# Peptides against a protein of PDB entry 7AE7, part 165

Target 1, 321 residues: chain A of PDB entry 7AE7
Amino acid sequence: KVYKDLREFLEVLEQEGQLIRVKEEVNPEPDIAAAGRAAANLGKNQPAVFFEKIKGYKYSVVTNVHGSWQNHALMLGLDKNTSTKDQFYELNRRWDKFPVPPNVVKREAAPCKENVIDKDINLFEILPLYRINEQDGGFYISKASVVTADPEYPDDFNKLNVGTYRIQVKDRDRVGIQALAMHDIAVQLEKAEAENKPLPIAITIGNNPLVTFMASTPVGYNQNEYEFVGALQDGVPMDIVKSDLYDHLYVPAGSEVVLEGHIIPRVRTVEGPFGEFPGSYSGARLQCEVKIDRITHRTNPIFENLYLGIPWTEIDYLMAL

## One batch from the design tools (peptide; made by RFdiffusion4, then SolubleMPNN)

Design b2_p20_8_s3 (from b2_p20_8, 9 letters changed)
Fold by OpenDDE base, seed 1:
Structure b2_p20_8_s3 (fold): chain B 321 residues (1-321), chain A 20 residues (1-20)
Amino acid sequence: as target 1 above (321 residues)
Amino acid sequence: SLEDLIKEQLERNEKIKKES
């Protein structure tokens, strides 16, 4: 089974008993984090948790989408009871199908283009933002697939990078992003900053679960994560669409929310602290800042965010495969 | 059910918030 978007995957999770739907209105804090912790206490059979109504916000949140081996099996289109060993075997078998080029769809065919915001941008109107951990220095977008390209080779599709980075909301239209030297985005940013130019960026939220998986998986600088997604879909291409602002950036066609903008060159602002693990906070750091210039989103967008309440965290599952 | 556990947790959180 192949999923076009997050919604198709959530439907399967719900059918398989791997999604809990909270229909009652919740407070963004502390209820979302508390519910995540409650789900984590179930051990290896942790479901995703879908919050339909969040006080003060218009849209929904889902967490713990990748938070169990059952969810990972389902992500691969396998039986939910498939052993970890067999999941790894199948993952490796499919990996050998790389590259599987994506399909570029028309703008009109891309669900992520259903709505556009190009003025008076306010992230709080689109994303039900909350503190993931009690001591977090702000609101984080922790499960985004961030799209950037090599500014010297913008037309080289093999250098298009899709990665997962820690993103703190700084203002209505600004986010901090942690671009570490070991990440491909840091190489691309260095090239842009050498010329004092902005780096084009698309921050995509609520994706096909294999996009999220590949965005968290290191690949070569000259390898495109979308071509691995097609491989992991057992040879079925994924659907991508051109970004609105940039001809050289492509985003998943089914993304719930796409934040298009630029990394401001040679600007660093305070970001953090963030609780990457329970009881462990990475300190405040000077990080890059992104200006959001355009938002596209699906109608009633789902904010997919990471659960970090108790190990094994969702990150542990994403990194273990 | 896990849903019941989550609901119970949410109810506990609301009580704590009202008592604080």
Scores: peptide ipSAE 0.020, ipTM 0.527, DockQ to the pose 0.032
Fold by OpenDDE base, seed 5:
Structure b2_p20_8_s3 (fold): chain B 321 residues (1-321), chain A 20 residues (1-20)
Amino acid sequence: as target 1 above (321 residues)
Amino acid sequence: SLEDLIKEQLERNEKIKKES
């Protein structure tokens, strides 16, 4: 089984009893985090939690999508009861298929292009934002696949980077992003800032689960995460589409929300704190600032966000490979 | 409580799995 988007995966999770649908209206805080903790307390077979109605918001949230070995097996298109050993064997077997180039689809064929916001941008109208942890310094987008390119080699597809970074909402149309020196995005940003130029960026939310997985998996600077997604799909290419603002940036065709913009050169603003681990907060630091210039999104977009708060969090499963 | 609703839904899901 190959998934074109998050929705196809959520459907399979629900069919396999690995998704809980909360139909009652919930408060963003503390109910989302509390429900995630309740789901995590159910044992090793932790389901995703889908919140249909969130007070003060129009759209839904899903969390804990990658939160179990069963969900991980299903992500690989395997039986949910596939052993961890067999999952690793299959992952390694598929990894050797790299590279599998993605399909570039037309704009009109990409679900992420169904709606466009190009003025009066307000992230709070599109994303049901909440504090993931009680002591967080703000609202975080914690499970985005962030797309950037090498500004010196913008047409080199092998240097196109898809990564997961800590993103704090700073304003209606601005986010802080943690671009550490160990990240490929930091290399690209350094090149842009050397010339005092903005770095083009696309922050994609609610993707094919293998995109999210690969965005969280370190690869070489000259290796494209989309080509690994195709490998992990057992040789089936994933679908990507050109960004609206930039010819050299490609986003997953099925993304729920795409935030297109730029990292402002040589600007640093306070970001944090964030509870990356239970009981552990990273301090406030000066981080990069992104201006959001355009949003594209699916109709009734689903905000996929990371579950944190109990041992064996979703991040532990994403990093366990 | 939200926790009770989640538990109830999980129990329903388990029942459906056993009946399938």
Scores: peptide ipSAE 0.021, ipTM 0.513, DockQ to the pose 0.018
Fold by OpenDDE base, seed 2:
Structure b2_p20_8_s3 (fold): chain B 321 residues (1-321), chain A 20 residues (1-20)
Amino acid sequence: as target 1 above (321 residues)
Amino acid sequence: SLEDLIKEQLERNEKIKKES
């Protein structure tokens, strides 16, 4: 089975008993984090947790989407009881199908384009933001697939990068992003900053689970993550659509929310602390700042966010494959 | 508590898995 978007995957998770739906209104803090911890304590069969109603917010949150081997099997369209060994075997078999080029769909066919916000941008109106850890220095977007291009070769599709980065909300229309030197985004940013130019960026939230998986998986600088998604879909191309602001950036057609903007050149602001691991906080650092210029989103967008808790985080599962 | 509701829902989901 191939999934077009997060919603199709959540439906399968629910059918397979790998999703808990919380219908009662919850407080964003501490209830979301507490529920995630409770789900993690269930051992190997950790379900996703879907919060339909969050006090003070209009939209829903889902956590722990990748939080179990059963969820990973289902992501690959396998039986939920497929062994980790067989999942790895199938992953490797499909990996050899790279590259599988994506389909570029028309704007009118892309669910991520259903709604547009291009003025008076307020991230708190579109995302049910909460502190993941009690001592976090702010609100984080932790499962975004961030799209950037090489500013010297913007039309080279092989240099289009889709990566996962630590993103802190800084203001209504600003986020901090951790672009480490080892990431492809840092190479692209260095080129833009050399010319004192903004780096175009699209921060995509609530994607096809294989997009999220590939965004967290290191690939070569001249390899496109979308072409790996098609390979992991056993040769079925994924659907992408052109961004609204930039002709050279493409986003998943089914994204729940797309934040389009730019990294401000040669600006660094304080970011953190963040609890990357249970009981371990990264210190505050100077990080890049993104201005959000446009938002597109599905009607009733789902905010997919990472669960961070004991004993295992979603990151551990995403990195284990 | 929310934790109790989640535990109850999880127990129900496990029961459904055993019956399927």
Scores: peptide ipSAE 0.022, ipTM 0.629, DockQ to the pose 0.019
Fold by OpenDDE base, seed 3:
Structure b2_p20_8_s3 (fold): chain B 321 residues (1-321), chain A 20 residues (1-20)
Amino acid sequence: as target 1 above (321 residues)
Amino acid sequence: SLEDLIKEQLERNEKIKKES
């Protein structure tokens, strides 16, 4: 089984008993986090939790999509009871199929382009934002696949980077992003900042689960994550579409939300604290700031966000392989 | 400011929490 988008994966999770649907209106806090913790307490089989209605918001939230080995097996299109060993074997087998180039679709064929916001941008109108942890210094987008390119080689598709970074909402149209020196985005940002230029960026939310997986998986600077997604789809190319603002940035065609903008050069603002792990908070630090210039989104977009509950966080499963 | 937005939203969340 190959998934075109998050929605197809959520359907399979639900069919396989790996998704809990909450139909009643919930409060953003503490209900989302509380339900995540409750799901984590179900033992080895941690389902995704889909909240249809969030008080004060228009759209839905899903958490813990990658929160179990069963979900990971299903992501690979395997039986949910496939052993970790067999999952690893299959993952490695498919990994050797790299590269599988993506299919570039037309704008009109991309679900992520169904709606456009290019003025009066307000992230709170599109994303049901909440504190993931009670002591968080703000609202985080913790499961985005962030697309950037090498500003010296913008047309080199192999240098296109799709990564996962900690993102704090800073304003209606601004986010802080943690670009660590070890990340490919930091190399690209350094090049842009050397020239005092903005770095083009697309922050994509609610993707094909293999996109999210690959965005969380370190690859070489000259390797494209989308080509690995195709490999992990057992040779089936994924669909990507050109960003609206930038000819050199491509986003998953099926993304629920795409935030297009730029990292402001040589600007650092306070970000954090954030509970990266249960009981562990990173301190407040000066981080990069992104100006959001355009949003595209699917109708009734699903906000996929990370679950950071005990005993295993969703990030543990994303990194375990 | 973002701080004001965050504060406003946090206050809303706390109100919601108290009403729950």
Scores: peptide ipSAE 0.041, ipTM 0.649, DockQ to the pose 0.110; fails the geometry check

Design b2_p20_8_s4 (from b2_p20_8, 11 letters changed)
Fold by OpenDDE base, seed 5:
Structure b2_p20_8_s4 (fold): chain B 321 residues (1-321), chain A 20 residues (1-20)
Amino acid sequence: as target 1 above (321 residues)
Amino acid sequence: SLEELIAKQREKNEKILKES
């Protein structure tokens, strides 16, 4: 089984009993986090939690999409009861199929292009933002696949980076991003900042689950994460589409929301704290700031966000393999 | 408002940085 987008995966999760649908209106805080914790307490088979109605917002949230071994098996198109050992063997087998180049689809064929916002950008109108942890220094987008390129080699598709980074909402059209020196984005940013140029960026939310998985998996600087997604789809290419603002950035065709913009060169603003682990807060630091210049999104976009509350966290499952 | 909440969080974050 291969998934074109998050929605196809959520349908399978629901069919397999690995998704709980919350139909009642919830408060963003603390109900989303509380319901996630409650779901985590259901045992080893932790389901995704889909919130249909969030007070003060128009759109839905889904959490804990990768938050169990069953969900991880289903992501690979395996039986939900596939052992962790067998999942590991299958991952390794498929990994050797790299590279599997993606399909570049036309703009009109990409669901992420259904709606466009290019003026009066307000992230709060598109994303049901909430504090994941009570002591968080803001609202976080914690499960985005962030697309950047090497500014020296923008047309080198092998240097196109898709990564997961901590993103704090800073304003209606601004986010802070944690670009650590060990991340490929930091190399690309350094090159842009050396010339005092913006770094083009696309922050993609609500993707094919293998895109999210690969964005959280370290690969070589000259390896494209989309070509690994195709490998992990057992040789089936994923669909990507050109970004609206940048010829050299490609995003998943099925993304729920795409935030297109730029990292402002040589600007650092306060970001954090964030509860990365239960009871552990990474301190506030000066981090990069992204200006959002354009949003594209699917109709009724689903905000996929990370569940953090009880070990094993969703991060633990994303990093375990 | 959400904007007021953001502003308050910014102030809190700035304070944390000055104290660290």
Scores: peptide ipSAE 0.031, ipTM 0.622, DockQ to the pose 0.091; fails the geometry check
Fold by OpenDDE base, seed 3:
Structure b2_p20_8_s4 (fold): chain B 321 residues (1-321), chain A 20 residues (1-20)
Amino acid sequence: as target 1 above (321 residues)
Amino acid sequence: SLEELIAKQREKNEKILKES
């Protein structure tokens, strides 16, 4: 089984008993986080949790999509009861199929282009934002696949980076991004900032589960994560589409939400803390700031966000492979 | 201070949420 988007994966999770649907209206806080913790306590087969209705918001949230070995098996199109050993074997077998180049689809064929917002941008209208931890310094987008390119080689597809970074909402049209020196985005940002230029960015939310997986998996600077997604799909190319603002940035065609904008050069603002340090500000730092210039989204977009409760967290599963 | 900056950001986010 290959998934075109998050929705197809959620359907399979639900069919396999690996998704809990909450149909009743919930409060963003504390109900989303509380339900995530409750799901994590169900044992080794932690389900995803899908919230259909969130008070004060129009759209839905899903958490813990990658939160179990069963979900990882299903992500690979395997039986949910496939052993971790066999999952690893299959993952490695497919990894050797790299590169599998993606298909570039037309704008009209990309679900992420169904709706456009290019003025009066307000992230709170599109994303049901909530604090994951009580002591978080703000609202976080913690499971985005962030697309950037080398500003010196913008047309080199091999240098197109799709990564996962901690993103704090700073304003209606601003987010902070944690770009650590070890990340490929930091190399690209350094080049842009040397010239005092913005770095083009597309922050994609709610993707094909293998995109999210690969965005969380370190690869070489000259390796494209989308080509690994195709490999992990056992040789089936994924679909990507050109961003609206930038000819050199491509996003998953099926993304629920795409935030297009730029990292503001040489600007650093406070970001954090985030739940790594409950009761402390030790996780807060001056970080980069992104201006959101355009949003594209699917109709009734699903906000996929990370579950960060008790171990094993969703991050642990994403990094354990 | 960092603490003041964090507090200011929290207040800002809460205000935005209430206005949205």
Scores: peptide ipSAE 0.224, ipTM 0.802, DockQ to the pose 0.717
Fold by OpenDDE base, seed 4:
Structure b2_p20_8_s4 (fold): chain B 321 residues (1-321), chain A 20 residues (1-20)
Amino acid sequence: as target 1 above (321 residues)
Amino acid sequence: SLEELIAKQREKNEKILKES
C-alpha cells in the first residue's frame, strides 16, 4: 500500500484499529496531552489519536501517527504485525532503490492548493495550537516537513532539503525555527544571511507519513528526501507541486497545510523552552524567525502534531528506523 | 532576560487566542 497523503494513512490506521477517534469536544490544554498519555498507556500497540473537536478552534488535531511499530509497519504498507526485524529488512531493501524521482503535478491537481490565504494571515485560525508540554514556552508545530533550497544552487534539485525542525509560534504570521549548525537548513541560511537575503521556506504540515519519516531521517546534503520517499514506496514516485511563492521549492501535493514564507535574515528572537522528551526541556535561546507570507491548505485541514508520551515517544519511533 | 522574553511571549499567545 502506498499513501498519497495523511488522510489515506489515517483511514488505514483506523481500519487496522491503530487510531482512536475522540469525538467529544476537548480543551486544547490539558485534554490533548492527557488523552495522548491515556492512549500511550494502552501498551506497545499505541494508536494514533484523532481529536475531531477542539474548543475555540475550527479544525482537528491528530497525534501519535508514527507512535508505534504497528504504525510503522502500516506506513511501509506491511501487515501491522510485521516484526521490527522484518520492517528493518524491508526498509533497507527499499532504501537501495534510491533515487526514485517524484512526479511534479500541476497546481490544479494538488490537494494542498484547495484554499489560499495571502492576507490577514492568522495561524490560530488554521491550526488548533496548544502547548504539548505544560512548561513549554509557547505553541509548537513539531512534525512539519520544512522545505528549503541552497541559495547558491536554487535550481539543483539534489540540494533541496526537506527536514524536521522545532517550530514555535511567535505571532499570527510568525514562527521561530530552531536551525542548528548540524542541520542542512543552517548551511542554507548561512549562505542567505551572508548576503543579507531572506531564505525562502515552505513549512508543510500533515503529509504522507513517509515524507514525515524521511524529513526526520538524516541524509546527505546532495540527496533529496523526496527521492527516498519514492524508494520507500518500493519504487512508486511521490507527488510534489511547486510552491506558490517560489519556483524552486516543491511541496508534497497532498499536504494538509503549507506555510510559505521566508526566514528573516540576521534576526534572532527568543525561542523555547520545549520539552522534547518527558521531563527534559531544551533551553530557551535566540533563534531564527520566519515570516509567513502565504498559506495553502486542504479543506478542513488536519493538524498533525507530535506526541511526547512515555515509555517511548513518537520521536523514538521516528529515529528507530 | 530570556525569562522575561518567554513571559512576554506567553502573554502575547494568550492575547492572540482571545482575539482569534
Scores: peptide ipSAE 0.180, ipTM 0.793, DockQ to the pose 0.721
Fold by OpenDDE base, seed 2:
Structure b2_p20_8_s4 (fold): chain B 321 residues (1-321), chain A 20 residues (1-20)
Amino acid sequence: as target 1 above (321 residues)
Amino acid sequence: SLEELIAKQREKNEKILKES
C-alpha cells in the first residue's frame, strides 16, 4: 500500500488500532504531552495520538505517527506485525530502486494549495503550537520536512534538499531554524549568505509518512529525497507540486501546511533551549531566522508534531531504520 | 545574558499565543 498523504496513513493507523483519537478538548500544555505519555505506557504497540480539539486553537494535532515498529511496518505498506528484520529487508530491497522520480502535479490538483494566507501571517492561527517540553524556550515545529535548493544550481533537481530541522517559533511570521554544518541546508545557506542573499525555503508540515522518514534520513547532496520516497513506495512515484513563491522549490502535494519564505541572510537570533531527549536539554544558541512570506494549507490542516515522551521517543523509531 | 534573552523569547511567545 502507498499513501498519498498523512491523512491516508492516519486512516490506516486508526483501522489497525495504531491511533488513539482524543475527542475531548485538551489544553495545549500540559495535556498534549501528558496524553502522549499515557499512550506510550500502553506497551510496545505505541499508537499515534490524534487530538481533535485544542483549547485556543481551531485545528488538530497528531503526535507519535512514527512512534512504533507497527507504525513503521504500516508506513511501508506491510502488515503491522511485520518483524523488524523483515522491515529492514524490505527497506533495503526498495532502496535499490532509487531513483524513482516524483510526479509533478498541477497546482489545482495539490491538496496543500486548498487555502492561501499571504497577508497578516500568524502561525498561531494555523498551527496549534505548544511547548513539547516544559522547559523549552518556546514553541517548536519538530517534524517538518524542510525544502531548500542550491542557490548556485537552483534548477538542479538532484540538489533539492528535503530535511528535518529543529524549528522554533519566534514571531507570528518568523521561525528560527537549526542549520547544523553537517546538514545540506547549511551548505546551501552558506552559499546564499556569501552573496548576502536570502535562501528560499518551504517548511512542510504533515506529510506522507515516507517523506517525513526520508527527510530524517541523510542522503547524498546530489540525491533528491523525493526519489527515495518513490523507491520506498516500491517504485510508485510520489506527487510533488511547485511552491507558490519559488519555481525551483517543490513540496509534497499532500502537505497539511506549507510555510513558504526565506532564511534572512547573516541574521542570527537566540534559539532554544529544547528538550531533544527525555531529561536532556540542548543549550540555547544563535541560529538563523526564517521569514514566512506565504502559507498554503489543506482545509482543516493537521499539525503533525514530534512525540518526545517517555519511555520511547518518536526519534528512536525514525532513526532506527 | 543568554538566560535573559531566552526568558524574553518565552515571554514574547506566550504573549503572541495569548493574542492569537
Scores: peptide ipSAE 0.025, ipTM 0.644, DockQ to the pose 0.765

